Peptides against a protein of PDB entry 3JWR. Designs and how they scored, part 228

Target 1, 323 residues: chain A of PDB entry 3JWR
Amino acid sequence: TRELQSLAAAVVPSAQTLKITDFSFSDFELSDLETALCTIRMFTDLNLVQNFQMKHEVLCRWILSVKKNYRKNVAYHNWRHAFNTAQCMFAALKAGKIQNKLTDLEILALLIAALSHDLDHRGVNNSYIQRSEHPLAQLYCHSIMEHHHFDQCLMILNSPGNQILSGLSIEEYKTTLKIIKQAILATDLALYIKRRGEFFELIRKNQFNLEDPHQKELFLAMLMTACDLSAITKPWPIQQRIAELVATEFFDQGDRERKELNIEPTDLMNREKKNKIPSMQVGFIDAICLQLYEALTHVSEDCFPLLDGCRKNRQKWQALAEQ
Target 2, 298 residues: chain A of PDB entry 3JWR as posed
Amino acid sequence: TRELQSLAAAVVPSAQTLKITDFSFSDFELSDLETALCTIRMFTDLNLVQNFQMKHEVLCRWILSVKKNYRKNVAYHNWRHAFNTAQCMFAALKAGKIQNKLTDLEILALLIAALSHDLDHRGVNNSYIQRSEHPLAQLYCHSIMEHHHFDQCLMILNSPGNQILSGLSIEEYKTTLKIIKQAILATDLALYIKRRGEFFELIRKNQFNLEDPHQKELFLAMLMTACDLSAITKPWPIQQRIAELVATEFWEQGDQVGFIDFVCTQLYEALTHVSEDCFPLLDGCRKNRQKWQALAEQ

## One batch from the design tools (peptide; made by RFdiffusion4, then SolubleMPNN)

Design b2_p17_7_s2 (from b2_p17_7, 7 letters changed)
Fold by OpenDDE base, seed 2:
Structure b2_p17_7_s2 (fold): chain B 323 residues (1-323), chain A 17 residues (1-17)
Amino acid sequence: as target 1 above (323 residues)
Amino acid sequence: DEEYQEALELLEELLLS
C-alpha cells in the first residue's frame, strides 16, 4: 500500500525528538504516520529489531495491520489507546528503568501485547457482550473480549508479511506467545482486582522477587494494567480530554443498553448522570489506580511520575466534585 | 461520603462484571 511505502521509506526520528520516553507524552498532535514512526522507534530503542532480526518492512506492515484492526468508530478503545498504552510501556521500560529487570522476550511480548491488547474492541465491556448473547460469549466464559483481542493478535502475527517473530526460535516463539496471551488477558480489570492483593502484599512485606517465575508473571500483569490505565496519570488537560473519550464510549454503551437490552444503564454509563463523573473519577483513582502506581514505584522509583500524575489528577477531580 | 461509596460500589461492579 501507499501507506506502507511511505512508512517504510520514512526517517524515524529519535525517541528524544518524539518525546516517547516522557510519562507526560500526548499523542493528540500526532498523525497516524507519526504514531507508526513512534512505534518503530520503540521497537528499535528496546533493541527488539536487532535482537530478533526483524525486517523493517515486516515491522512496518505489522504496525499498520495492528492499527487497521482497531475500529475507527469507537471513541476510546481505538488505535490511539493502544498506542498510548505501548508508549507508557516504553516510558516505564526506559525512563522507569524496568527494562533492566526483564528479559528481551518479556519486553518483546509486553510491547506487542500493549499494542494489541484491545484489537477489534467494539466499545462495549464484557458484561454487555455477555448480556447481548454475542457469539463471542459462547466461545469464552471469562475475559471474553481479552480472549478475542489475543485471537486477533495471533491472527495478525501469523499473517503473510506480518511475521515480526520469524527470527525467533521455536522455543522463543512459544514463550513470547505465552507472555503475550497472559499480558492481554491481564488487562481484564476483573483479573486485576483478583490478583492485585497478592502483588501488594509481596511489596508490603518486602518479599517481592522478580527471579520467581510466578512473581514475574504477576508483575507483568500489573505493569500491563498500569500502562492500560496510564491516561489517569497524564497532565490534567490530557487527562480531561481522555476522560471525555471514555465517558463518550460508556454513554454510547448505556444508550445501547437502553435500546437493545431494554435496561437502565448504571450511573457510569448513563448520559443523564454526567454530573457524577468527577466523583466517579475520584472513586476510580482511589479504588483502582493509586495503590497500583504506589506498588509500581516501589519496584522502580523512576516510575514516580505515574504516581505523582495520578495524585495530581485525583486532586483536580476532587475539586470538581466539590463544586 | 455516601456518594463516594456509591460510586465506588458502581465502579467495582463494573470492573468485576
Scores: peptide ipSAE 0.023, ipTM 0.671, DockQ to the pose 0.083
Fold by OpenDDE base, seed 4:
Structure b2_p17_7_s2 (fold): chain B 323 residues (1-323), chain A 17 residues (1-17)
Amino acid sequence: as target 1 above (323 residues)
Amino acid sequence: DEEYQEALELLEELLLS
């Protein structure tokens, strides 16, 4: 395609030029082509292209395929969300120095998972999918969308001309897919809530050990969640804009819940309850985000900008809640 | 804080439903 030709022929700017190592990164000013170029740079600078012998054209095609399989009519859970998740992962790996704690296969899997974790998202949560009796709800009992996202990821990875993992051995391929699956499934916040206590306890007791396979898996799950939620850490103007996108998507779901399911939406998804957004954001930060970024910062102090950003945004939301 | 508690309940409903 013309798009593929343009991407494959383009000079890929440095990570410094693209600012993709910055935790404060924003994609708002970037074209779709520039987001793809950023993605190529992430793979390159993580040594994934070299170490796994990725063909440039295949990588370009894969990126474009992933982007294409996000819906454009979804306010928040679109390509830009996936791209920002991957960028946060890249920043955490590089600037946050987490790269030094992980294997190349884990890094490969995390980057693929970050880009793929919301593939074909429909702008509705698992509860809506279940209550609407969607065909996907017949296939999966829990983490319905996350299973679907992984299935889409696997489909793309196996599509002709998109096989970025063709340079891996059979064992490396199996390992990578296992980690990708676990990482995508970990983005179900219900699973995060279920598992985070173990992680926080290990950190609190200074018993956290990445050499333990179970603890490694747990850490990768927490890291995925930290990147998925990273909008909450962004500079306030960016945070506000993203929060508006999230609210738009949630209100769209609430409107559909009223119309299609004949139910009253929760305040979070109720367009009439916009005035509660600031207090709900404070609650979300306190209940979900702060302890996660504290724990992540404990694992790697260079991840502090995520925690600092989260704290600053809590203050901003609290100030709005008091008005 | 009542508003905080309400936010937690809403979050729990969203995440656990």
Scores: peptide ipSAE 0.025, ipTM 0.686, DockQ to the pose 0.084
Fold by OpenDDE base, seed 5:
Structure b2_p17_7_s2 (fold): chain B 323 residues (1-323), chain A 17 residues (1-17)
Amino acid sequence: as target 1 above (323 residues)
Amino acid sequence: DEEYQEALELLEELLLS
């Protein structure tokens, strides 16, 4: 395609020029082509292209295929969300110095997972899918959408001309797919809530050890969640804009719940209860976000900007909730 | 704070569903 030709021939700017190492990064000013260039830079600077012998054209095609398999009519869970998740992963690996704690296969898997974790998202949560008796709800009992996202990821990875993993051995390929699956499934917040206590306790007791395979898996799950939720850490103007996109998608779901399911939506999904957004955001930060970024900062102090951003946004939301 | 508690309950419902 013309798009592929343009991407494959383009000069890829440095990570510094693209600012993709910054935790404060925003994609709002970037074109789709520029987001693809940023993605190439992430793979290159993480040494994934060299270490796994990726062909440039194949990587370009894969990126465009991933982007194409996000829906344009979804307000938040689109390519830009996946791209921002991957950018946060890149920043955490580089600026947060987590790269030094992981294997190349783990890094490869995390980056692929971050870009792929919401593929074909429909702008509705697992609860809606289940209550609507969607065919996907018959295939999977838990983490319905996350299983679907992984299936889409696997489909793309196996598509002709998109096989970025063709340079891996059979064992490396299996390991990578296992980690990708685990990382995508970890973005189910229900699983995060279930597992986070073990992670926090290991940190509290000073018993956390990345050489333990179980603790490594747990850490990768927590890191994926931290990147997936990283919008809450962004500078306030960016945070507000993203919160508007999230609210738009939630309200669209609530409208569909009324129309299609004849269900009264929860306050979070209810367009008529916009005034509760600030207090709900404070609750979300306190219940879900703060401890995660605190724990991540304990693993690597260079991740502090995520925690600091989260704290600052809590203050801003609290001030709005008090009006 | 009653509003805060209500928000937490709603969030918990969403996150666990």
Scores: peptide ipSAE 0.024, ipTM 0.677, DockQ to the pose 0.082
Fold by OpenDDE base, seed 3:
Structure b2_p17_7_s2 (fold): chain B 323 residues (1-323), chain A 17 residues (1-17)
Amino acid sequence: as target 1 above (323 residues)
Amino acid sequence: DEEYQEALELLEELLLS
């Protein structure tokens, strides 16, 4: 395609020029092509292209395929969300110095997972899928959408001309897919809530050890969540704009719940209760976000900007909630 | 405080669903 030709022929700017190492990064001003260029840079600077012998054209095609398989009519869970998740992962690996704690296969898997973790997202949560009796709800009992996202990821990875993992051995390929699956499934916040206590306790007791395979898996799951939720850490103008996108999508779901399911939406999904957003954001930060970024910062102090951003945005949302 | 607690419950419901 012309898009592929343009991307494949383009000179990829440095990570410094693209500012993709910054935790404060914003994609708002970037074109789709520029987001793809950023993604190439992430793979290159993490040594993934070299170490796994990726063909440039294949990587370009894969990136464009991933982007294409996000829906454009979804307010938040679209390509830009996936791209920002991957950018946060890249920043955490580089600026946060987590790269030195992980294997190349783990890094490869995390980056692929971050970009792929919401593929074909429909702008509705697992509860809606269950209540609507969607066919996917018959295939999976839990983490319905996350299983679907992984299936989409696997489909793309195996599609002709998109096989960025073709340079891996059979064992490396199996390992990578296992980690990708685990990482995508970990983005189910229900699983995060279930597992986070173990992670926090290991940190609290100073027993956290990345050399332990179970703890490694747990850390990768927590890191995925930290990147997935990283919008909450962004500078206030960016945070506020992203929160509007999230609210839009939630309200769209609520509208569909009324229309399609004849259900009164919860306040979080209710367009008529927009005034509760600030207090809900404070609650979200306190219940979900703060401890995660605190624990992540304990693993690597260079991740502090995520925690600091989260704290600052809590203050901003609290001030709005008090009005 | 009440609204905050309600919001937390709603968030938990959403996140666990």
Scores: peptide ipSAE 0.024, ipTM 0.683, DockQ to the pose 0.083

Design b2_p17_7_s3 (from b2_p17_7, 9 letters changed)
Fold by OpenDDE base, seed 5:
Structure b2_p17_7_s3 (fold): chain B 323 residues (1-323), chain A 17 residues (1-17)
Amino acid sequence: as target 1 above (323 residues)
Amino acid sequence: DEEYERALELLEELLLS
């Protein structure tokens, strides 16, 4: 395609020029082509292209395929969300120095997972899918959409000309797919809530050890969640804009719940209760976000900007809630 | 405190299905 030709022939700017190592990064000013160029840079600077012998054209095609399989009519859970998740992962690996704690296969899996974790998202949560009796709800009991996202990820990875993992041995391939699956499934916040206590307790007791396979898996899950939620850490103007996108998508779901399911939406998804957003954001930060970024900062102090951003945004939301 | 509890309740409602 013309798009592929343009991407494959383009000069890829440095990570410094693209500012993709910054935790404060924003994609708002970037074109789709520029987001793809950023993604190439992430793979290159993490040594994934070299270590796994990726062909440039194949990587370009894969990126474009991933982007194409996000819906444009979804307010928040679109390509830009996946791209920002991957950028946060890249920043955590580089600036946050997490790269030094992980294997190349784990890094490869995390980056693919971050880009793929919401593929074909429909702008509704698992609860809606279940209550609407969607066919996907018949295939999976829990983490319905996350299983679907992984299935889409596999479909793309196995599509002609998109096989970025073709340079891996069969064992490396299997290992990578396992980690990708675990990472995508970990983005279900229900699973995060279920598992986070173990992680926090290990940190609190100073018993956390990445050499333990179970603890490694747990850490990768927590890291995925930290990147997925990273909008809450962004500078306030960026945070506000993203919060508006999230609210738009939630309200769209609430409208559909009324129309299609004859259900009164929860306050979070109720367009009529916009004034509760600031207090709900404070509650979300306290209940879900703060402890995660605190724990991540204990693993690597260089991740502090994520925690600091989260704290600053809590203050901003609290100030709005008091008006 | 009350606002936090309400927000947590809303989140739980989203995640328990």
Scores: peptide ipSAE 0.026, ipTM 0.707, DockQ to the pose 0.086
Fold by OpenDDE base, seed 2:
Structure b2_p17_7_s3 (fold): chain B 323 residues (1-323), chain A 17 residues (1-17)
Amino acid sequence: as target 1 above (323 residues)
Amino acid sequence: DEEYERALELLEELLLS
């Protein structure tokens, strides 16, 4: 395609020029081509291209394939969300110095997972999929969409000309796919709620050890969630804009719940209760976000900007809630 | 924290059937 030719021929700017190591990064001003260039830089600077012998054209095609398999008619869970998740992962690995704590295969898996974790998202949650009796709900009992996202990820990775993992041994390939699957499934917030207590207790007791395979898996899950939710850490103008996208998607679901399922939506998805957004955001930060970024900062102090951003946005939302 | 409890309830409604 013309898009592939343009991307493959383009000079990829440095991470410094692209600002992709910044926790304060915004994609708002970036074209789709620039987001793809950023993604190439992430793979390159994490040594993934070199270490796993990725062909440049194959990587370019894969990135474009991933981007193409996000829906354009979904307000929040689109390519830009996946891209921002991956950028936060990159920043956490580089600026947050988590790279030094992980294997190359884990880093490879996390980056692929971050970019792929919401593939073909339909702008509705698992509850809606289940209640609407969607065919996907018959295939999977739990984490319905996350299983679908992984299936889409696997499909792309195995598609002709998109096989970025062809340089891996059979064992490396199997390991990478296992980690990708676990990482994508970990983005189900229900699983996060279920598992986070174990992580926080390990941190609290100073017993956290990444050399333990179980704790490593747990950490990767928490890191994925931290990147997935990282919009809450962004500078206030960015946070506000992303919150509007989230609200739009949730309200669209609520409207569909009324129309298609004949049910009253929850406050979070009720367009008529938009005035509750500030207080709900404060609650979300307190219930879900703060402890996660605190724990992550304990693992690596260089991740503090995520925690600091979250705290600052809490204050901003609280001020709005008090008006 | 009341806001914490409210957020958990909303999250449960969102994520759990």
Scores: peptide ipSAE 0.025, ipTM 0.718, DockQ to the pose 0.097
Fold by OpenDDE base, seed 3:
Structure b2_p17_7_s3 (fold): chain B 323 residues (1-323), chain A 17 residues (1-17)
Amino acid sequence: as target 1 above (323 residues)
Amino acid sequence: DEEYERALELLEELLLS
């Protein structure tokens, strides 16, 4: 395709030029091509292209395939969300110095997972899928969409001309897929809520050890969530804009709940209760976000900008809630 | 604290179903 030719022939700017190591990064000004260039740079600077012998054209095709398999009519859970999740992962690995704590296979898996974690997202949550009696709800009892996202990820990885993992040994391939699956499934916030207590307790007791395979898996799950939620850490103007996208998608779901399911939506999904957004954001930060970024900062102090951003946005949302 | 509990409840309704 013309798009593939353009991407494959383009000079990829440095990570410094693209500012993709910045926790304050914004994609708002970037074209789709530029997001793809950023993604190439992430793979390159993490040494994934070299270490796993990725063909440049195959990587380009894979990136474009991943992008294509996000829906454009979904307000938030689209390619830009996946891209921003991956960028936060890259920043956490580089600027946050988490790269030094992980294997190359783990890094490879996390980056693929970040880009793929919401593939074919439909702008509705697992609850809606269950209540609508969607066929996917018959296949999976829990984390329905996350299983679907992984299935989509696997489909793309195995598609002709998209096999970025072809340079891996059989064992490396199996390990990578296992980690990808676990990482994508970890983006189900229900699983985060279930598992986070163990992570926080290990940190509190000063018993956290990445050499323990179970704790490593737990950390990768927490890191995925931290990147997935990283919009809450962004500079306030960026945070506000992203929050509007999230609200738009949630309200669209609420509208569908009324129309298609004849259900009154929860406050979070209710367009008529948009005035509650600031207070709900404060609650979300306190309930879900703060402890996670505190814990992550404890693992690597260089991740502090995520925590600082989250705290600053809490203050901003609180000020709006008081008006 | 009230906002925290409300958000948790909403998230549980949203995510834990």
Scores: peptide ipSAE 0.027, ipTM 0.724, DockQ to the pose 0.093
Fold by OpenDDE base, seed 4:
Structure b2_p17_7_s3 (fold): chain B 323 residues (1-323), chain A 17 residues (1-17)
Amino acid sequence: as target 1 above (323 residues)
Amino acid sequence: DEEYERALELLEELLLS
């Protein structure tokens, strides 16, 4: 395609030029082509292209395929969200120095998972999918969308001309897919809530050990969540804009819940309760985000900008809630 | 744990409602 030709022929700017190592990164000013170029740079600078012998054209095609399989009519859970998740992962790995704590296969899996974790998202949560009796709800009992996201990820990885994992051995391939699946499933906040206590306790007791396979898996899950929620850490102007996108999507779901399911939406999904957004954001930060970024910072102090950003945004939301 | 309870409430609102 013309798009593929353009991407494959383009000079890929440095990570410094693209600012993709910055935790404060924003994609708002970037074209779709530039987001794809950023993605190529992430793979390159993480040594994934070299170590796993990725063909440039195949990587380009894969990136474009992933982007294409995000819906454009979804306000928040679109390509830009996935791209920002991956960028946060890249920043955490490089600037946050987590790269030094992980294997190349884990890094490969995390980057693929970050880009793929919301593939074909429909702008509604698992509860809506279940209550609407969507065909996907018949396939999976829990984490419905996350299973679907992984299925889409696997489909793309196996599509002709998109096989970025073709340079892996059979064992490496199996390991990578296992980690990708676990990482995508970990983005279900229900699973995060279920598992985070173990992670926090290990950190609190100073017993956290990445050489333990179970703890490694737990860490990768927490890291995925930290990147998925990283909008909450962004500079305030970016945070506000992203919060508006989230609110738009949630209100769209609430409107559909009223119309299609004949239910009153929760405050989070209720357009009429938009005045509660600041207080809900404070609650979300306190209940979900702060401890995670604190724990991540304990694993790697260079991840502090995420925690600092989260704290700063809490203050901003609190100030709005008091008005 | 109050924080856990708040997290569950948010989870119910976000994912289980």
Scores: peptide ipSAE 0.026, ipTM 0.718, DockQ to the pose 0.190

